Peptides against a protein of PDB entry 7AL2. Designs and how they scored, part 22

Target 1, 85 residues: chain A of PDB entry 7AL2
Amino acid sequence: YEIMLIRPKTIDDINYVVDQVLEESNPVILDLSFLEKESPANFKLAGEKIKQMRSNYGAEALLLSRCNDKNLIIIAPKGVSLVRK

## One batch from the design tools (peptide; aimed at target 1 I50 K51 A61)

Design b2_p21_3_s1 (made by RFdiffusion4, then SolubleMPNN; from b2_p21_3, 8 letters changed)
Fold by OpenDDE base, seed 5:
Structure b2_p21_3_s1 (fold): chain B 85 residues (1-85), chain A 21 residues (1-21)
Amino acid sequence: as target 1 above (85 residues)
Amino acid sequence: EDEELLKEGRKILDETVEKLE
C-alpha cells in the first residue's frame, strides 16, 4: 500500500481521503489546519467522516500533532496496524 | 455559526482520534 499525505482544502479532498482509506486501503496522514482556518463547515464534515470511518469500517485514527498551524492525524484502514514502540 | 461549527468539529475529533501521550 501507499501512505497518502494531504492537507485537504475542499469537499473533494475530504472525499479523496475517504476513498483512499476505504477503497484503496491506504493510510492517510491528514493536516486539517486549512479547513479549520478557512472552512469550519468542512472542518466539521472532515471530523464526521473520520468518525464514520472508525465506527463503520474499523479504521484507526491517531492524533500526531496539534499546534497553532497544524492538526495532523493519521487514519489507517482496517488491516493496517498502528503500533506504538 | 463558524465558532459553533469549529467547536462541534473539535468535539468530534476529541472523541474520535486516539492521542499520543
Scores: peptide ipSAE 0.799, ipTM 0.953, DockQ to the pose 0.958
OpenDDE base, seeds 1, 2, 3, 4: peptide ipSAE 0.798, 0.798, 0.798, 0.798; ipTM 0.953, 0.953, 0.953, 0.953

Design b2_p21_3_s2 (made by RFdiffusion4, then SolubleMPNN; from b2_p21_3, 9 letters changed)
Fold by OpenDDE base, seed 5:
Structure b2_p21_3_s2 (fold): chain B 85 residues (1-85), chain A 21 residues (1-21)
Amino acid sequence: as target 1 above (85 residues)
Amino acid sequence: SDEELLKEGQEILDETVEKLE
């Protein structure tokens, strides 16, 4: 699989994340900071999609960094394990 | 409002996303 990296800016980008996780089975590292600053509605939508992927499809989501300029999350599809060491 | 949407979005994330310790 591939690890996708994206800082989503549009609804299309959000749907791309969903497609990568659910259809392509690729983990995605995403930075939500653009949506936080530029589109509160799409920020909420992104959160809803992440919740749906976890709740309905067994995806795993982990916060990598939350600071003044980043909201960095990794989402792994079911079958790809995120392991702490 | 924008503020409300941001709060709601972040609340969803806080409830959904695991945090590193």
Scores: peptide ipSAE 0.797, ipTM 0.954, DockQ to the pose 0.946
OpenDDE base, seeds 1, 2, 3, 4: peptide ipSAE 0.796, 0.797, 0.796, 0.797; ipTM 0.954, 0.954, 0.954, 0.954

Design b2_p21_3_s3 (made by RFdiffusion4, then SolubleMPNN; from b2_p21_3, 7 letters changed)
Fold by OpenDDE base, seed 5:
Structure b2_p21_3_s3 (fold): chain B 85 residues (1-85), chain A 21 residues (1-21)
Amino acid sequence: as target 1 above (85 residues)
Amino acid sequence: SSEELLKEGRKILEETVDKLE
């Protein structure tokens, strides 16, 4: 699989994340900082999508970094384990 | 409102996304 990196800016980007996780089975490292600053509606939507992926499809989501300029999260599809050493 | 949407989004993420310890 591939690890996708994205800082989503649009609804299309959000849907791309969903597609990568659910259809392509690729982990995604995403930075939500743009949406949080520029589109509260799409920021909420992104959160809802992440919740749905966890709740309905067994995805895992882990916060990598949260600061003033980053909101970095990794989402792993079911079958890809996130392991902390 | 925008502030409410942000609040709701943050709440969803806090409830959904695991954190490194």
Scores: peptide ipSAE 0.804, ipTM 0.956, DockQ to the pose 0.928
OpenDDE base, seeds 1, 2, 3, 4: peptide ipSAE 0.803, 0.803, 0.803, 0.803; ipTM 0.956, 0.956, 0.956, 0.956

Design b2_p21_3_s4 (made by RFdiffusion4, then SolubleMPNN; from b2_p21_3, 9 letters changed)
Fold by OpenDDE base, seed 2:
Structure b2_p21_3_s4 (fold): chain B 85 residues (1-85), chain A 21 residues (1-21)
Amino acid sequence: as target 1 above (85 residues)
Amino acid sequence: MDEELLKEGQEILDETVEKLK
């Protein structure tokens, strides 16, 4: 699989993330900071999509970094384990 | 409303996303 990197800016980008995780089975590292700044509605939507992927499809989501200018999360599809050491 | 949306979005993430320790 591939690991996708994206800082989503649009609904299309959010849907791209969903497609990568659910259809392509690729982990995605995404930065939500643009949506936080520019589109609160889409920020919430992104959160809802992440919740849905976890709840309904067994995806795993892990916060990599949260600070003033970053909201960096990795989402892994079911079958790809995120392992802590 | 924007503040509410951000708050709600972040609350969803806080409940959904695991945190590195």
Scores: peptide ipSAE 0.776, ipTM 0.948, DockQ to the pose 0.949
OpenDDE base, seeds 1, 3, 4, 5: peptide ipSAE 0.775, 0.775, 0.775, 0.775; ipTM 0.947, 0.948, 0.948, 0.947

Design b2_p21_4 (made by RFdiffusion4)
Pose (drawn by RFdiffusion4):
Structure b2_p21_4 (pose): chain A 85 residues (1-85), chain P 21 residues (1-21)
Amino acid sequence: as target 1 above (85 residues)
Amino acid sequence: TVKIVEDKDFDKYFDEEVAKL
């Protein structure tokens, strides 16, 4: 499989992440810092999509890093386990 | 800077980030 890296800026980028996790079953490493400071509405929307993917489709989500200009999240689909060691 | 929030706590973390806005 592939791991996709993205910093979403638009709704189309959000739909891109939904499709990678749900259709392609690819994990996505995404930086939500752009949406957080530029579009609070789309940041809330991106979070709602992550909640739906975990609740209904068995996706795991993990915060990897949070600092000025970075909010790094990994989304793994059902079938890729995030194993803490 | 590394910050870890596990999957079970993700929703609470995300809601806190939304409340800050």

Design b2_p21_4_s1 (made by RFdiffusion4, then SolubleMPNN; from b2_p21_4, 9 letters changed)
Fold by OpenDDE base, seed 5:
Structure b2_p21_4_s1 (fold): chain B 85 residues (1-85), chain A 21 residues (1-21)
Amino acid sequence: as target 1 above (85 residues)
Amino acid sequence: EKVIVEPEDFDKYLDEQIASL
């Protein structure tokens, strides 16, 4: 698999993430900071999609880093284990 | 500040983030 990196800005970007995780089986490292600051509605949508992938498709997610300028999350498809040591 | 949220707390984290918008 490939690891995708994206800082989503639009609904299309959010759907791209969903496609990468569910259809392509690629983990995605997300920076949600743009949506958080510029589009609360789309941030909510992104959150809903992430929760949906976790609950319905066995995806796993992990907050990697949070600071003033970053909200880094990894979302991994089922079969790619995220382990905190 | 770098914060790592444990997997079991992720949905809770998202909900808190959404609530704070």
Scores: peptide ipSAE 0.622, ipTM 0.897, DockQ to the pose 0.795
OpenDDE base, seeds 1, 2, 3, 4: peptide ipSAE 0.616, 0.621, 0.620, 0.615; ipTM 0.897, 0.898, 0.895, 0.893

Design b2_p21_4_s2 (made by RFdiffusion4, then SolubleMPNN; from b2_p21_4, 12 letters changed)
Fold by OpenDDE base, seed 3:
Structure b2_p21_4_s2 (fold): chain B 85 residues (1-85), chain A 21 residues (1-21)
Amino acid sequence: as target 1 above (85 residues)
Amino acid sequence: EKVIVEPEKFDEYLEEQIASL
């Protein structure tokens, strides 16, 4: 698999994340800071889709870094484990 | 900076962020 990196800015970007996780089975490291600041509505949409992937498809998610200009999250598809050592 | 390592804590964090908008 591949690990995708993205800072979503549009609904197309959000749907790209969903496609990568569910259809391509690729983990995605995403920075939600743009949506958080520029489009609260799309931030909520992204959050809803992350929740759905976790609840319905066995995806896992982890907060990697949160600060003023960064909201880094990794979301991994079912079958790719996020392990803390 | 804030880091959440436990997967169980992510749900609460995400809801908190959404609610704060």
Scores: peptide ipSAE 0.641, ipTM 0.902, DockQ to the pose 0.701
OpenDDE base, seeds 1, 2, 4, 5: peptide ipSAE 0.572, 0.565, 0.598, 0.592; ipTM 0.874, 0.872, 0.883, 0.877

Design b2_p21_4_s3 (made by RFdiffusion4, then SolubleMPNN; from b2_p21_4, 9 letters changed)
Fold by OpenDDE base, seed 1:
Parts: C-alpha cells; sequence; structure tokens
Structure b2_p21_4_s3 (fold): chain B 85 residues (1-85), chain A 21 residues (1-21)
C-alpha cells in the first residue's frame, strides 16, 4: 500500500481522504490545520468522516503532532495497525 | 508541549476541537 499525505482545503480533499482509506486501503497522514482555521464547517465534516470510518469500517486514527499551525493525524484502514510506543 | 491522545480518546479529541471552533 501507499501512505498518502494531504492538508485538505476543500470537500473534494476530504472525500479524497475517505476514498484513500476505504477504497484504496491506504493510510493517510492528514493535516487538519487549514480546515480548522479557514472552514469550521468543513472541519466538522472531516471530523464526522473520520469518526464514521472508525465506527463503521474499522479505521484507526492517531495524533502525530499538534501545534499552533499543525494538526497532524494518521488515519489507517482496517488491517493496518497504528501503535504508539 | 507534546499532546498525547489515546486511541480510545480520538473521537473525544475531535469533538473537543470542534467545540473550540
Amino acid sequence: as target 1 above (85 residues)
Amino acid sequence: EEVIVEPEDFDKYLDELIAEL
């Protein structure tokens, strides 16, 4: 599989993340900082999608880094284990 | 400062961020 990296800015980007995780079975490293600052509505949508993937499809998520200008998480499809040591 | 979110708390983490918007 591939590991994708994206800082989503649009709904299309959010849907891209969903497609990568659910259809392509690729983990996605995701920086939510743009949506968090520029589009609260789309940030909420992204959060909803992440929770849905976790609840309905066995996706897993892990916070990689949180700072003033970055909210970096990884979302992995079922079968890819995320472990923090 | 390092932020650590346990796997079982990830949804809560998102909800807290949403509440702060």
Scores: peptide ipSAE 0.731, ipTM 0.926, DockQ to the pose 0.673
OpenDDE base, seeds 2, 3, 4, 5: peptide ipSAE 0.709, 0.630, 0.725, 0.728; ipTM 0.919, 0.886, 0.924, 0.925

Design b2_p21_4_s4 (made by RFdiffusion4, then SolubleMPNN; from b2_p21_4, 16 letters changed)
Fold by OpenDDE base, seed 4:
Structure b2_p21_4_s4 (fold): chain B 85 residues (1-85), chain A 21 residues (1-21)
Amino acid sequence: as target 1 above (85 residues)
Amino acid sequence: EKVFVPPEKFDEYLQSLIDSL
């Protein structure tokens, strides 16, 4: 598999993330900071899609880092384990 | 600043962000 990296800015970007995780079975490292700051509505949408992927498709998510201008999250498809030591 | 919120706490983290919007 590949690990995709993206800072989503649009709904198309959000759907790209969903496609990568669910259809391509690729982990995605996301920076959600743009949506959080610029589009609360799309941030909520992204959040709901992350919840759906976790709840319905066995995806797993982990916060890598949150600071002033970063909100880095990894979302992994079922079969790729994320573990904090 | 936060780092490495584990998967078992991710939902709570995400919801806290949404609630802060």
Scores: peptide ipSAE 0.701, ipTM 0.931, DockQ to the pose 0.775
OpenDDE base, seeds 1, 2, 3, 5: peptide ipSAE 0.686, 0.681, 0.610, 0.689; ipTM 0.926, 0.925, 0.900, 0.927; seed 3 fails the geometry check

Design b2_p21_5 (made by RFdiffusion4)
Pose (drawn by RFdiffusion4):
Structure b2_p21_5 (pose): chain A 85 residues (1-85), chain P 21 residues (1-21)
Amino acid sequence: as target 1 above (85 residues)
Amino acid sequence: DRPLTEEEKAMYTEWGIDFYD
């Protein structure tokens, strides 16, 4: 499989992440810092999509890093386990 | 990196995002 890296800026990028996790079953490492400071509406929308993916489709989501200009999240689809060691 | 605020912790929990303190 592939791990996709993205910093979403638009709704199309949000739909891109939904499709990678749900259709391609690829984990996505995404930086939500652009949406957070540029579009609070799309940041809330991105989070809602992450909640739905975990609730209904068994995706795992993990915060990897949070600092000025970075909010790094990993989304692993059902079938890729995030194993803490 | 920095510690999460209580607001951020609540937000990420609501979104189904796990984190470690």

Design b2_p21_5_s1 (made by RFdiffusion4, then SolubleMPNN; from b2_p21_5, 8 letters changed)
Fold by OpenDDE base, seed 1:
Structure b2_p21_5_s1 (fold): chain B 85 residues (1-85), chain A 21 residues (1-21)
Amino acid sequence: as target 1 above (85 residues)
Amino acid sequence: DRPLSEEEQKEYEEWGISFRK
């Protein structure tokens, strides 16, 4: 598999993330900081998509970094285990 | 990095995003 890195800016980007996780079974490291600042609605939408991927498809999500300029989260499909050592 | 606020924690928990407290 591939690991995708993206900082979503649009709904299309959000849907791209969903496609990567669900259709391609690729983990995605995404930075939600743009949406958080520029579009609260789309930020919430992204969060809801994460929830849906978890609830319906067994994806997992983990916060990697949080600061003023970053809201970095990894989303892994069910087949990829996230392990913290 | 900074810790999440309580509001952020609630939001992330709702979405199911795991985080270190």
Scores: peptide ipSAE 0.792, ipTM 0.954, DockQ to the pose 0.913
OpenDDE base, seeds 2, 3, 4, 5: peptide ipSAE 0.792, 0.791, 0.792, 0.792; ipTM 0.954, 0.954, 0.954, 0.954

Design b2_p21_5_s2 (made by RFdiffusion4, then SolubleMPNN; from b2_p21_5, 13 letters changed)
Fold by OpenDDE base, seed 1:
Order: C-alpha cells, then structure tokens, then sequence
Structure b2_p21_5_s2 (fold): chain B 85 residues (1-85), chain A 21 residues (1-21)
C-alpha cells in the first residue's frame, strides 16, 4: 500500500481521503488545519467521515501532532495497525 | 506540540481519534 499525505481544503479532498482509506486501503496522514481555520462546516464533516470510517469499516485514527499550524491525524484502514513504542 | 484543551479532547473522542494527553 501507499501512505497518502494531504491537507484537505474542499469536500472533494475529504472524499478523496475516504476513497483512499476505504477503496484503496491506503493509510492517510491528514492535516486538518486548513479546514479547522477556514471552514468549520467542512471541518466537522471531516470528523464525521473519520468516525464513520472507524465505526463502519474498522479504520483506526491517531493524532500525530497538534499545534497552532497543524492538526495531523493518521487514518489507517482495517488491517493496518498503528503502534506507538 | 501544544497541550490539548478539553474541547479538543472531546472533539477527538467523539470522532474516535486516539490521542496522547
């Protein structure tokens, strides 16, 4: 699989993330900082999509980094384990 | 990194995103 990196800015970008995780089975390193600042509605939507992927498809999500300029979350499809040593 | 606020913790939890405090 591939690891995708994206800072989504639009609904299309959000749906791209969903497609990568669910259809392509690729982990995604996601930066939500743009949506958080520029589109509260789409930020909420992104969160809802994360929840749906976890709840319905067994995806796993982990916060990687949080600061003023970044909101990094990795989303892994079912079968890819996220392990912290 | 900066510490998460309670609001952020609640948000992440509601999404099912794991995080370290």
Amino acid sequence: as target 1 above (85 residues)
Amino acid sequence: DVPLSKEEEEELSSWGVSFRK
Scores: peptide ipSAE 0.761, ipTM 0.946, DockQ to the pose 0.898
OpenDDE base, seeds 2, 3, 4, 5: peptide ipSAE 0.759, 0.759, 0.759, 0.760; ipTM 0.946, 0.946, 0.946, 0.946

Design b2_p21_5_s3 (made by RFdiffusion4, then SolubleMPNN; from b2_p21_5, 6 letters changed)
Fold by OpenDDE base, seed 5:
Structure b2_p21_5_s3 (fold): chain B 85 residues (1-85), chain A 21 residues (1-21)
Amino acid sequence: as target 1 above (85 residues)
Amino acid sequence: DVPLTEEEKKLYTEWGISFEE
């Protein structure tokens, strides 16, 4: 698999994340900082998509880093385990 | 890193995003 990196700005970007996780089985490291600042509605939409991927498809989501300029979350598809060492 | 806001903690919990406090 590949690890995708994206800072989503649009609904199309959000759907791209969903496609990568569910259809391509690729982990995605996403930066939600743009949406959180520029579109609270789309930020919440992205979160709802994460919830759906986790609840319905066994994806796992983990906050990697949070600061003023980044909100990094990794979403791993089922079968790709996230391990903290 | 900076601490999550209470709103973020609430949302991440609802969405199932794991985070360290």
Scores: peptide ipSAE 0.756, ipTM 0.940, DockQ to the pose 0.853
OpenDDE base, seeds 1, 2, 3, 4: peptide ipSAE 0.755, 0.756, 0.756, 0.756; ipTM 0.940, 0.940, 0.940, 0.940

Design b2_p21_5_s4 (made by RFdiffusion4, then SolubleMPNN; from b2_p21_5, 10 letters changed)
Fold by OpenDDE base, seed 2:
Structure b2_p21_5_s4 (fold): chain B 85 residues (1-85), chain A 21 residues (1-21)
Amino acid sequence: as target 1 above (85 residues)
Amino acid sequence: DVPLSEEEEEFYKEAGISFEK
């Protein structure tokens, strides 16, 4: 698989993330900082999509880094284990 | 990393994103 890196800015980007996780089975490292700052509605939507991927498809999500200009999260599809050591 | 606000903490909890304060 591939690990995708994206800083989503639009609903299309959010749907791209969903497609990568659910259809392509690729982990995605995403930076939600743009949505958090520029589009509260789409930021909320992104959270809802993450919840849906976890609840319905067994995805896993982990905060990697949170600072002024980063909200970095990894979303892994079912079958890819996120392990913290 | 910067400490999470209460709003951000609620976001991560609701989304089910694992996090540390």
Scores: peptide ipSAE 0.714, ipTM 0.922, DockQ to the pose 0.846
OpenDDE base, seeds 1, 3, 4, 5: peptide ipSAE 0.713, 0.714, 0.713, 0.713; ipTM 0.922, 0.922, 0.922, 0.922

Design b2_p21_6_s1 (made by RFdiffusion4, then SolubleMPNN; its pose is not in this set)
Fold by OpenDDE base, seed 2:
Structure b2_p21_6_s1 (fold): chain B 85 residues (1-85), chain A 21 residues (1-21)
Amino acid sequence: as target 1 above (85 residues)
Amino acid sequence: SKELEERAEKELKEAGVEDLK
């Protein structure tokens, strides 16, 4: 598989993430900082999509870093395990 | 800002995003 990197800015970007995780089975590292600051509605939507992927498809989501400039999250599709050491 | 931080924390928690820490 491939690991996708994206800083979503639009709904299309959010749906791209969903497609990568669910259809392509690729882990995605997201930076949600743009949506967080520029589009509260789409930030909320992104969260809802993450929840849906977790609840309905067994995806896993982990916060890598949160600060003023970044909101980094990795989403792994079912079958790719995120292991903490 | 505090507002952004609180919103982010709320949404991430609601989404079920786990903290690496």
Scores: peptide ipSAE 0.693, ipTM 0.926, DockQ to the pose 0.926
OpenDDE base, seeds 1, 3, 4, 5: peptide ipSAE 0.692, 0.692, 0.693, 0.691; ipTM 0.925, 0.926, 0.926, 0.925

Design b2_p21_6_s2 (made by RFdiffusion4, then SolubleMPNN; its pose is not in this set)
Fold by OpenDDE base, seed 4:
Structure b2_p21_6_s2 (fold): chain B 85 residues (1-85), chain A 21 residues (1-21)
Amino acid sequence: as target 1 above (85 residues)
Amino acid sequence: SEELEKLSKEVLEEAGVEDLK
């Protein structure tokens, strides 16, 4: 698999993340900071998509870092394990 | 900002995003 990196800015970007996780089975490291600041509605949508991927498809989502400039999350599809030491 | 922090916490909690420790 590949690890995709994206800072989504549009709904298309959000759907790209969904496609990568669910269709391509690729982990995605995403920065939600743009949506958080510029489009609260789409930020909420991104959150909803994450929930759906977790609840319905066994994806795992982990917050890597949250600060003023970044909101970094890794989303792993089922079959790719995120292991914390 | 406080507003952004509130929004982020709400959205990520609802999404079930785990916090790396």
Scores: peptide ipSAE 0.749, ipTM 0.937, DockQ to the pose 0.887
OpenDDE base, seeds 1, 2, 3, 5: peptide ipSAE 0.748, 0.749, 0.749, 0.748; ipTM 0.937, 0.937, 0.937, 0.937

Design b2_p21_6_s3 (made by RFdiffusion4, then SolubleMPNN; its pose is not in this set)
Fold by OpenDDE base, seed 5:
Structure b2_p21_6_s3 (fold): chain B 85 residues (1-85), chain A 21 residues (1-21)
Amino acid sequence: as target 1 above (85 residues)
Amino acid sequence: SAELEKRADEELEAAGVEDLK
């Protein structure tokens, strides 16, 4: 698999993340800082999509880094395990 | 802003994003 890196700016980008996780089974490292600052509505949408992927498809979501400049999250599809040492 | 950050954190919590810590 591939690990996708993206800083979503649009709804199309959000849907791209969903496709990567659910259809391609690729983990995605997201920076949600743009949506957080520029579109609270789309940030909320992104959150809803993350919840859906977790609840309905067995994806995992983990916060990697949080500050004023970054909101980094990894979404792993079912079958790719996120292991904490 | 701090308010936006707070709202964002609440949204991520609602989404079930786990904390690495």
Scores: peptide ipSAE 0.715, ipTM 0.927, DockQ to the pose 0.905
OpenDDE base, seeds 1, 2, 3, 4: peptide ipSAE 0.715, 0.713, 0.714, 0.715; ipTM 0.927, 0.926, 0.927, 0.927

Design b2_p21_6_s4 (made by RFdiffusion4, then SolubleMPNN; its pose is not in this set)
Fold by OpenDDE base, seed 4:
Structure b2_p21_6_s4 (fold): chain B 85 residues (1-85), chain A 21 residues (1-21)
Amino acid sequence: as target 1 above (85 residues)
Amino acid sequence: SAELEEFADQVLKEAGVEDLK
């Protein structure tokens, strides 16, 4: 698999993340800071998509970094394990 | 803003995004 990196800015970007996780089975490291600041509505949508991927498809989501200008999350498809030591 | 950050944190909490630590 590949690890995708994206800072989504549009709904299309959000759907791209979903497609990468669910259809391509690629982990995605995404920075939600743009949506957080520029489109709270789309940020909420991203959150809803994350929940759907977790609840319905067994994806995992882990917060990597949270600060003023970053909201980094890794989303892994069911077949890829995120292990914390 | 602080309010926006709190909103975002709640969204991620409800989404089930886990904290690394």
Scores: peptide ipSAE 0.759, ipTM 0.937, DockQ to the pose 0.914
OpenDDE base, seeds 1, 2, 3, 5: peptide ipSAE 0.757, 0.758, 0.758, 0.758; ipTM 0.936, 0.936, 0.936, 0.936

Design b2_p21_7 (made by RFdiffusion4)
Pose (drawn by RFdiffusion4):
Structure b2_p21_7 (pose): chain A 85 residues (1-85), chain P 21 residues (1-21)
Amino acid sequence: as target 1 above (85 residues)
Amino acid sequence: AEEELEKLFEEALSSVDRLDF
């Protein structure tokens, strides 16, 4: 499989992440810092999509890093386990 | 402004897991 890296800027990038996790079953490492400071509406929308993927489709989501200009989240689809060691 | 962004982050991503150290 592939792990996709993205910093979403538009609704199309959000739909891109939904499709990678749900259709391609690929984990996505995404930086939500652009949406957070540029479009609070799309940042809430991106979070709602993450909640729906975890609730209904068994995706795992993990915060990897949070600092000025970075909000790094990993989304793993049902079938890729995030194992803490 | 920083407080508003942090509040938005906590509310919007409350389902995202975090590691406890």

Design b2_p21_7_s2 (made by RFdiffusion4, then SolubleMPNN; from b2_p21_7, 10 letters changed)
Fold by OpenDDE base, seed 1:
Structure b2_p21_7_s2 (fold): chain B 85 residues (1-85), chain A 21 residues (1-21)
Amino acid sequence: as target 1 above (85 residues)
Amino acid sequence: DEKKRQELFDEALSSVDRVKK
């Protein structure tokens, strides 16, 4: 698999993340800082998609970093385990 | 507004796990 890096700015970008996780089985390191600041509606949508991926497909999502200009989350498809040592 | 931003964050990403300190 590949690890994808993306800072979504549009709904198409959000759907791209979903496709990477569910169709390609690729983990995604996601920066939601743009949506959080520029589109609360799409930020909420992204959150809903993450919830759906977890609930329906067994994806895992972990907050990596939160600050004023960064909102980093890793989303792992089922079968890729996120482990902290 | 930082408080409003935090509320938006907590609501939208409530399903996302957070690192335990």
Scores: peptide ipSAE 0.697, ipTM 0.914, DockQ to the pose 0.908
OpenDDE base, seeds 2, 3, 4, 5: peptide ipSAE 0.693, 0.693, 0.694, 0.696; ipTM 0.911, 0.913, 0.913, 0.914

Design b2_p21_7_s3 (made by RFdiffusion4, then SolubleMPNN; from b2_p21_7, 6 letters changed)
Fold by OpenDDE base, seed 5:
Structure b2_p21_7_s3 (fold): chain B 85 residues (1-85), chain A 21 residues (1-21)
Amino acid sequence: as target 1 above (85 residues)
Amino acid sequence: MEEERKKLFEEALSSVDRVKK
């Protein structure tokens, strides 16, 4: 698999993340800082999609970092384990 | 503004696991 890196700006980007996780089984490292600042509505949508992926498809989602300029989350599809060593 | 930002974050990402510091 591939690890995708994206800072979503649009709904299309959000849907791209969903497709990567669910259809391609690729982990995605997200920076949601743009949506958080520029579109609260789409930020909420992104959060809902993440919740749905976890709830319905067994994806994992882990907050890597949050600061003023970063909102980093890794989403791993079912079957890809996130391990802290 | 910070409180609203916090609220937005928690509402949107409450399901996301957190890394312990």
Scores: peptide ipSAE 0.665, ipTM 0.905, DockQ to the pose 0.876
OpenDDE base, seeds 1, 2, 3, 4: peptide ipSAE 0.665, 0.665, 0.665, 0.664; ipTM 0.905, 0.905, 0.905, 0.905

Design b2_p21_7_s4 (made by RFdiffusion4, then SolubleMPNN; from b2_p21_7, 6 letters changed)
Fold by OpenDDE base, seed 1:
Structure b2_p21_7_s4 (fold): chain B 85 residues (1-85), chain A 21 residues (1-21)
Amino acid sequence: as target 1 above (85 residues)
Amino acid sequence: MEEEREKLFEEALSSVDVVKK
């Protein structure tokens, strides 16, 4: 698999993330800071998609970092485990 | 506003695990 890196700005970008996780089984490290600041509606949508991926497909999502201009989250498909030490 | 931003964050990403430091 590949690890995808993206800072989504559009609904198409959000759907791209979903496709990468569910269809390609690729982990995605995404920065939601653009949506958080520029489109609360699409930010909420992204959150809903994350919830759905976790609830329905066993994906895992972990906040990596949050600051003024970053909102970094890793989303892993069911076959990839995120482990804290 | 920071308070509104925090509320938006918590509501939208409530399913995301958070690492506590």
Scores: peptide ipSAE 0.652, ipTM 0.898, DockQ to the pose 0.883
OpenDDE base, seeds 2, 3, 4, 5: peptide ipSAE 0.650, 0.651, 0.652, 0.650; ipTM 0.897, 0.898, 0.898, 0.898; seed 3 fails the geometry check

Design b2_p21_8 (made by RFdiffusion4)
Pose (drawn by RFdiffusion4):
Parts: structure tokens; sequence; C-alpha cells
Structure b2_p21_8 (pose): chain A 85 residues (1-85), chain P 21 residues (1-21)
């Protein structure tokens, strides 16, 4: 499989992440810092999509890093386990 | 809500050892 890296800027990028996790079953490492400071509406929308994927489709989501200009989240689909060691 | 409360609401795990600044 592939791990996709993205910093979403538009709704199309959000739909891109939904499709990678749900259709391609690829984990996505995404930086939500652009949406957070540029479009609070789309940041909330991106979070709602992450909640739906975990609730209904068994995706795991993990915060990897949070600092000025970075909000790094990993989304793993059902079938890729995030194992804490 | 704080950002971390929103993350919890969205089902995002926040590890104790996560990098925060």
Amino acid sequence: as target 1 above (85 residues)
Amino acid sequence: MTLFEMYEEWGIEIPDDVYLE
C-alpha cells in the first residue's frame, strides 16, 4: 500500500483524504494547519469527516505533532493498525 | 471548546508523549 502526505487547503483536498482512506485503504498523514488558520469552516468539516470515518468505517486517527504552523494527524484505514510501542 | 476537546470529539487520539509546542 501507500501512505499519502498532504496539507489540505480546499474541500477537494478533504474529499481526496476521504477517498484515500475509504476507497484506496491508504493511510494519510495530513497537516491541518492551513485549514485551521485559513478556513475554520473547512477545519471543522475536515474533523467531522475524520469522526465519521472512525465511527462508521473503523479508521484510527492519531495526533503526531502540534506546534506553530503544524497540526499533524495520521489516519489509518480499517486494515492498517497503528501500534503504539 | 478547545482544540484538544475538538480532537477528542472527532475521535483523534492524543498520546501523552505527542510533540506539543

